# Peptides against a protein of PDB entry 5KEZ: the designs that were tried, part 253

Target 1, 320 residues: chain A of PDB entry 5KEZ
Amino acid sequence: NVAIYNPFRPWWERYQPVSYKLCTRSGNEDEFRNMVTRCNNVGVRIYVDAVINHMCGNAVSAGTSSTCGSYFNPGSRDFPAVPYSGWDFNDGKCKTGSGDIENYNDATQVRDCRLTGLLDLALEKDYVRSKIAEYMNHLIDIGVAGFRLDASKHMWPGDIKAILDKLHNLNSNWFPAGSKPFIYQEVIDLGGEPIKSSDYFGNGRVTEFKYGAKLGTVIRKWNGEKMSYLKNWGEGWGFVPSDRALVFVDNHDNQRGHGAGGASILTFWDARLYKMAVGFMLAHPYGFTRVMSSYRWPRQFQNGNDVNDWVGPPNNNGVI

## One batch from the design tools (peptide; made by RFdiffusion4, then SolubleMPNN)

Design b2_p26_4_s2 (from b2_p26_4, 10 letters changed)
Fold by OpenDDE base, seed 5:
Structure b2_p26_4_s2 (fold): chain B 320 residues (1-320), chain A 26 residues (1-26)
Amino acid sequence: as target 1 above (320 residues)
Amino acid sequence: MYDSGYTSAAAKQYEKYVNDMIKRYQ
């Protein structure tokens, strides 16, 4: 991915890929393979956060400032380490003036335009699908158990399916023969937009962002909400079917005070309430549960916004 | 993810949009 130095190595640089090489601040491919093997051998399975909707930001400077040293040029859409070129992006399909998503009520914009400037891959192309599938299959062959598909809302479900149809079965050294990768898709569906979580049920599970938002409101006793109202928690609250839901109290985005969930989201900053919410989530049968492991950072609020929400994991001068 | 750091204005606009949507269902 891109190495960003202003601000200094933010967490979100991880979501600006320039190649599918397995060399980042977390380690190289050999180290990753070693970790996967050791984890699998003790029954711990690995699920990869796969960034396949886009490459890095449009305005990032060209060069070799990346975690693996690969050259890239966002201006010319040149990512030779893949390789991708201008033919592999949706620049010509996006009809907005900025090239970015401007109207989230326009499903075509949401899927064909750039997410906050991130170069949008043309996932309709078999070439692009194949390059992504090769990346994911390499991970499957290493021994990962499945994937979180980042920014799934911004990909056409059919394109996702086409990629998934190219995937290998899981590595039989650790998984039963014929096992399929576990897929969960990040889709922010809080209502009011044309894109629905149900559009993606055919590909795997989806994130249920209503879960953390509503649970936070209840635990905080906002708007007159009571714990007794949770008697029909799950589908009774308008959530997706349990067998399609991945549920969580918070994630890396909304624990920073913004994004999908707003101020209702409970985090480790609210330790007691957070433990209550996580305890409830783990005790209740609805959905497939995900528990967050994060870190503290020096929050600095200006006009209600944390100006340090970019801060990444604890590191030693950029080295994790 | 929805916080790319590319344009603060664009990111914040979407965050506000999502937050407003959540408020509608509270």
Scores: peptide ipSAE 0.019, ipTM 0.614, DockQ to the pose 0.147
Fold by OpenDDE base, seed 3:
Structure b2_p26_4_s2 (fold): chain B 320 residues (1-320), chain A 26 residues (1-26)
Amino acid sequence: as target 1 above (320 residues)
Amino acid sequence: MYDSGYTSAAAKQYEKYVNDMIKRYQ
């Protein structure tokens, strides 16, 4: 991914890929392989946050400022380490003036235009699908158990399916023969927009963002909400079917949130309430649960917003 | 109690928040 130095190595640089090489702030491929092996040997499985909707931002400077030193040029859509070129992006398909998503009520824009400047891959192309599948299969062969698909809302479900159909079975050194990778897709569906979580059920589980937001409201006792209302928690609250849901109290994005649904999200900063919410989530049978492991950073609020919400995990001069 | 979820307006506000976070990826 791109190496960003202003601000200094933010957490979100990881979501700006320039190659599919497994060399990042966290380590190199050998170290990753070693970790996966050691974890699998004791029954701990690894799931990879796969960024496959896009490459880095269109405004990032060209050069070799990347975690693996690979050259890239966003301006010319040149990612030779893959390789991708201008033919592999949706620039010509997106019809907005900016090239970015401008209207989230237009499903075509949401999927074919750039997500806040991130170069949007042409996932309808078999070449692109194959490059992504090769990346994911390499991880599967190393021994990972599955994937979180980042920004799934911005990919056509059929394109995702086409990629998933190219995936290997899990590594038989640790998994039963014929095992399939566990897939969950990040889809933000709070209602009122054309893209629905149900569009993605065929590919695997989906994130249920209503869960953390609503639970936060209840635990905080906002708007007259009561714990007793949780009697029919799950589908009774309009959430997706339990067998399609991945649930969480907070994630890395909304942990840094402000306003609207972000304000209701409980985090470790509110330790007591957060423990209550996490405890409830783990005790309740609805959905597949995910627990956040995070870190402290020096929050600095200006006009209600933390200007240091970019701060990444504890590191040694950018190296974790 | 049955909760139908967020209103369209609330959904948009939350989406804006998420997009603002993503916007910083540039």
Scores: peptide ipSAE 0.024, ipTM 0.612, DockQ to the pose 0.045; fails the geometry check
Fold by OpenDDE base, seed 2:
Structure b2_p26_4_s2 (fold): chain B 320 residues (1-320), chain A 26 residues (1-26)
Amino acid sequence: as target 1 above (320 residues)
Amino acid sequence: MYDSGYTSAAAKQYEKYVNDMIKRYQ
C-alpha cells in the first residue's frame, strides 16, 4: 500500500493498495506465512481484510512511496506491480462530474464511481477478477481461512461472485479437503439507500451495522431503551438473518466516530459498558461474532472531532 | 472506508448522512 507521511503512517494507508504483494508495515510475506502456520497449528484461523474494490487515491503522488517499494502512478492509473493500467478502472463508467460518488441513492454511482477518491477497479473485467483471485488464492494457499471483503457495498454482487468462483479450496494441511473460504462482506445498510445487505447474501455473510448501534443505545439506556427489549434481539429488531450476519460492537471506523458510528457505539473508552455489550454479544446466539482488539491513542478533540483519529497501531517509527 | 483523513468532501457529507440516519434509527 501507499506509505503516507502526513499524517505520519496513518492506519488508513492500509486501505490504499498499490500492489497485492504481502509486504506492509506489519511484515513481509515470509513473516506472514510463518504467522499463519503458527496460528493454524494451534487452531487459530486467519481471515484477511481484502481490499479489492479499489487501488490508492487518485491524488496520491506517483513514485515508489509504498510499503514494498513498488512503483505506482495514480494519475495514469499505472500499477505495474499487479499489473493494472487505465483499462482496468471505471473512470469511463462513472458519470459524475467529480469522478467520485456524489449520490448514494444512485446504486450505479456507488459501485462505478470512486469511493473518497480511491481509484475504482473495473471488476466486470475478467482480467481484473483474475488478478484479484490470484491474490486471494495466494493467501488461501498460504493457509488463511477466509476473507473480509472491504467496501463490498461498492462492488456489484455478481462481480464478487465471479471472483469467489475462482477461489481455491482451503489448504488441506489444516482444513478438510474441499473446504471453502469463509467470506463476509462489509456492507453498511442502515436503510434508506437502494443497495441492501440482502443483495450480497449469495456471496457470504454481511456485516450488520445496526447491531452495534442499537446495542449501544440499549446498554446506555438512551431513548427509553431497556434490556428487556432484547428478548427478540436479532431478526426481531430488523437485522439480517442470523445465518447471514456478522456482528460486532465496534470496528476501527466507528470506534473513531466514522461511517456507521455515532455516539451510541460502545468502545473500550467506555470500558464498563463495552464489556457488557461484548459479553451480551458473545452470549447471544444471533449472528457470527467478531470482537475488536484495538489500542489507545492520544485523542484530541476539536469542534467535536478527534484530530488524531488517524493514529495507527503502536509502532516503532512507523514499523509495526 | 470512511475515514476523514483521506475522504473527499462528498465522503464527509455521506458520513454525516449515515450519522444522521443512525440518530433517526435510535
Scores: peptide ipSAE 0.018, ipTM 0.608, DockQ to the pose 0.149; fails the geometry check
Fold by OpenDDE base, seed 4:
Structure b2_p26_4_s2 (fold): chain B 320 residues (1-320), chain A 26 residues (1-26)
Amino acid sequence: as target 1 above (320 residues)
Amino acid sequence: MYDSGYTSAAAKQYEKYVNDMIKRYQ
């Protein structure tokens, strides 16, 4: 991915890929393979956060400022380490003046235009699908158990399906023969927009963002909410079916401030209430649960937003 | 993810968007 130095190596640089090489701030491919092997040998499975909707930002400077030193040029859509070129992006398909998503009530914009300037891959093309599948299959062959698909809301469900149909079975050294990768898709659906979580049920589980938002309100006793109202928690609260839901109290995005997650979201900053929420989540049968492991940073709020929300995990001069 | 860090301004727009969605739901 892109190496950003202003601010100094933010966490979000990881979501601006320039290649599919397993070479990042966290280590190289050999180290990753070693970790996966050691984890599998003790029954711990690895799921990869796969960024396949886009490459890096369109305004990032061209060069070799990347975690593996690969050259890239966003201006010309040149990513030779893949390789991708101008033919592999939705620049001509997006019809907005800016090239970015401007109206989230237009499903076509949401899927065909750039998410906050990130170069949008043409996932309708078999070439692009195949390059992504090759990346994911390499990981499967190493021994990972599945994937979180980043920004799934911004990909057509059929394009995702086409990629998933190209995937190998899991590595038989650790998984039963014929096992399929576990797939969960990041889709932010709080209602009021045309794209629905149910559009993606056919590909795997989806993130249920209503879970953390509503649980936070209840635990905080906001708006007259009471714990007793959790009697019909789950589908009774309008959430997706349990067998399609991945649930969580917070994630890396919505713990960065009131603006990012809303004031209701509970995080480790409110330790007592957070433990209550996590405890409830783990005890309740609804959905597949995910627990967040994070870190502290020097928060500085301005107008309800943390101006230091870019700060990444503890590191040694940029290396994690 | 919406907080891509493309620009500081874009990140703030994301935060506003998510906040507005949450407020609409509440």
Scores: peptide ipSAE 0.018, ipTM 0.618, DockQ to the pose 0.184

Design b2_p26_4_s3 (from b2_p26_4, 10 letters changed)
Fold by OpenDDE base, seed 3:
Structure b2_p26_4_s3 (fold): chain B 320 residues (1-320), chain A 26 residues (1-26)
Amino acid sequence: as target 1 above (320 residues)
Amino acid sequence: AYDSGYTSAAAKQYEKYVNRMIKLYQ
């Protein structure tokens, strides 16, 4: 991915890929392979956050400022380490003046335009699908158990399916023959927009953002909410089917910005309430649970916003 | 300066999330 130095090595640089090389601030491919092997040998499975909707930001300077030293040029859409070129992006397909998503009520913009400047891959192309599948299959062959698909809302479900159809079975050294990768898709759907979580059910599980939002409100006792109302928690609260839901109290995005984790969302900053919410989530059978493991950073609020929300995990001069 | 596109994107997505949450409780 792009190596960002202003601010200094933020967490979000990981979500600006310039190649699919397993060479990042966390380590090289051999180290990753070693970790996966050791984890699998003791029954701990690895799931990769796969960034496949886009490459890096359109405004990033060209050069070799990347975690693996690969050259890239956002201006010309040149990513030779893949390789991608101008033919592999949706620049001509997006019809907005800026090239970015401008209206989230327009599903075509949401999927065909750039997510705030991030170069949008043309996932309709078999070439692009194949490059992504190759990346994911390499990880599968190493021994990962599945994937979180980042920014799935911004990809057409059919394109995702086409990629998933190219995936290998899991590595038989650790998984039963014929096992398929576990897939969960990040889709923000609280209602009121044309893109629905149900559009993605066919590909795997989806994130249920209503879960953390509503649970936070209940635990905080906002708007007259009571714990007793959780008796029919799950589908009874309008959530997606349990077998399609991945649930969580917070994630890396909503624990940052707009105050101490945002509106109703509970985070480790509110330790007592957070423990209550996480405890409830783990005790309740609804959905597949995900627990956040985060870190403290020096929060500095200006006009209600944390100006240090970019701060990444503890590191040694950018190396974790 | 380096692009902070994903931070902006994350913030934008979060804003939409919050807005929809507010609407849900109206």
Scores: peptide ipSAE 0.023, ipTM 0.543, DockQ to the pose 0.119
Fold by OpenDDE base, seed 2:
Structure b2_p26_4_s3 (fold): chain B 320 residues (1-320), chain A 26 residues (1-26)
Amino acid sequence: as target 1 above (320 residues)
Amino acid sequence: AYDSGYTSAAAKQYEKYVNRMIKLYQ
């Protein structure tokens, strides 16, 4: 991914890929392979956050400022380490003036335009699908158990399906023969938009962002909400079917006030309430549960916004 | 500079949706 130095190595640089090479701030491919092996050997499975919707930001300077040293040129859409070229992006499909998503009520725009300036991959192309599948298959062959698909809302479900159909079975050294990778898709569906979580059920589980948002309001006792109302928690609250749901109290985005949930989201900053929420989630049978492991950072609020929301995990001069 | 998340404006948009959801599903 790109190496960002202003601010200094933010967490979100990881979501701006310039190659599918497994060399990042966390280590190289050998170290990753070693970690996966050691984890699998003790029954801990690895699920990779796969960034396959896009490459890096359009405005990032060309060069070799990347975690693996790979050259890239956003301006010319040149990512030779893959390789991708200008033919592999949706620039020609996006009809907005900015090239970015401007209206989330336009499903085509949401999927074909750039998410916050991030170069949008043309996932309709078999070439692009194959490059992504090769990346994911390499991880599968290493021994990962599955994937979180980042920004799935911004990809056509059929394109995702086409990629998934190219995936190998899991590594038989640790998984039963014929095992398929576990897939869950990040889709923010709080209602009011044309893109629905149900559009993605065919590909695997989906994130249920209503879960953390609603649970937060209940535990905070906002709007007259009561714990007793949780008797029909799950589908009764308008959530997706349990067998399609990946549930969580918070994630890295809404922990920083970004995206879905707003102020209702409970985080470790409110330790007591957060423990209550996580405890309830783990005790309740609805959905597949995900627990957040995060870190403290020096928050500095200006005009209601944390100017340090970019701060990544504890690191040694950028190395995690 | 671009980050990987939704813009602050987008975040505010989703906050509106959350509020609407609360009204609909409480």
Scores: peptide ipSAE 0.022, ipTM 0.552, DockQ to the pose 0.085
Fold by OpenDDE base, seed 1:
Structure b2_p26_4_s3 (fold): chain B 320 residues (1-320), chain A 26 residues (1-26)
Amino acid sequence: as target 1 above (320 residues)
Amino acid sequence: AYDSGYTSAAAKQYEKYVNRMIKLYQ
């Protein structure tokens, strides 16, 4: 991915890829392979956060300032390490003046325009699908068990399916023959927009953002909510079917922003309430649960916003 | 260096969604 130095190596640089090489501040391919093997050998499975909707920001300077040293040029859409070129992006499809998503009530913009300047891949192209599949298959062959698909809301479900149809079976060294990768898709659907979580059910599970939001409201006793109301927690609260839900109390995004996070979201900053929420989530059978492992950073609030919300995980090993 | 605005945009969008949800369930 792109190496950003101002601010200094933020967490979000990891979501600005310039290649599909397994070489980042988290480690190199050999180290990753070693980890996957060791984890699998003791029954711990690995799921990769796969960034396949986009490449890096359009305004990033061209050069070799990347974690694996690969050259890239956002201005010309040149990513030779893949390789991608200007033919592989949705620049001509997006009809907004800025080239970015401007209206989230327009599903076409949401899927064909740039997410906050991130160069949007033309996932309709078989070439692009194949390059992504090659990346994911490499991970599958290493021994990962599945994927979180980042920014799935910004990809057409059919394009995702086309990629998934190209995937290998899981590594038979650790998984039964014929096993398929576990897929869950990040889709922010709290109502009010045309894109729905149900659009993606055919590809795998989806993130249920209503879960953390509503649970936070209840535990915080906002709007007269009570714990006793959780008797019909799950589908009874209007959530997606349990077998399609990936649930969580917080994530890296809603852990940041205004106040202590995203509105009602509980985080480790509110330790007591957070433990209650996580405990409840783990005890309740609804959905597939994900527990957050985060870190403390020096928060500085200005006008309700944490100006240090960019701070990435601890890293002091000198890795580029 | 380029700041994509990802964090800020995500926060704003999430706040918007949560507010909508609250209104829908009231």
Scores: peptide ipSAE 0.022, ipTM 0.536, DockQ to the pose 0.100
Fold by OpenDDE base, seed 4:
Structure b2_p26_4_s3 (fold): chain B 320 residues (1-320), chain A 26 residues (1-26)
Amino acid sequence: as target 1 above (320 residues)
Amino acid sequence: AYDSGYTSAAAKQYEKYVNRMIKLYQ
């Protein structure tokens, strides 16, 4: 991915890929293989946060400022380490003046235009699908158990399915023969937009952002909510079917005050309430649960926003 | 990655939608 130095190595640089090489702030491919092996050997499975909707930002300077040193040129859509070229992006398909998503009530813009300037891959193309599948299959062959698909709302469900249909079975060294990768898709659906979580049920589980948003409200006793109201928690509260839901109290985005759910989202900053929420989530049978592991950073609020929301994990000069 | 649901303003709006939805299903 892109190495960003202003601000200094933010967490979100990971979500700006320039290649599918396994060289990151966390280590190289050999180290990753070693980690996956060691984890699998003790029954801990690895699920990769796969960024496949886009490459890096369109405004990033061309060069070799990347975690694996690969050259890239956003201006010309040149990513030779893949390789991708201008033919592999949705520039010609997106009809907005800016090239970015401008109206989230237009599903075609949401899928075909750039998410906050991130170069949008043409996932309708078999070439692009195959390159992504090669990346994911490489990981599967290493021994990962599945994937979180980042920014799934911004990909057509059919394109996702086409990629998933190209995936190998899991590595038989650790998984039963014929096992399929576990797939969960990040889709923000709290109502009000045309794209729905149900659009993606056919591809795997979907993040249920209503879960953390409403659980936080209940535990905080906001809006007259009471714990006793949780008696029909799950589908009874309008959440997606349990077998399609991946649930969580917070994620890296809304932990920083941005994410879906608003101020009700509980985080480790509110330790007691957070423990209550996580404990409840783990005890309740609804959905597949995900628990956050994060870190402290020096928050500084200006006009209601944390100006230090970019701060990444503890590191040694950018190396984790 | 950030989208309309990742902004503070959008998050507040989504919270309203969630609350409305909960009222419909309770």
Scores: peptide ipSAE 0.025, ipTM 0.515, DockQ to the pose 0.059; fails the geometry check

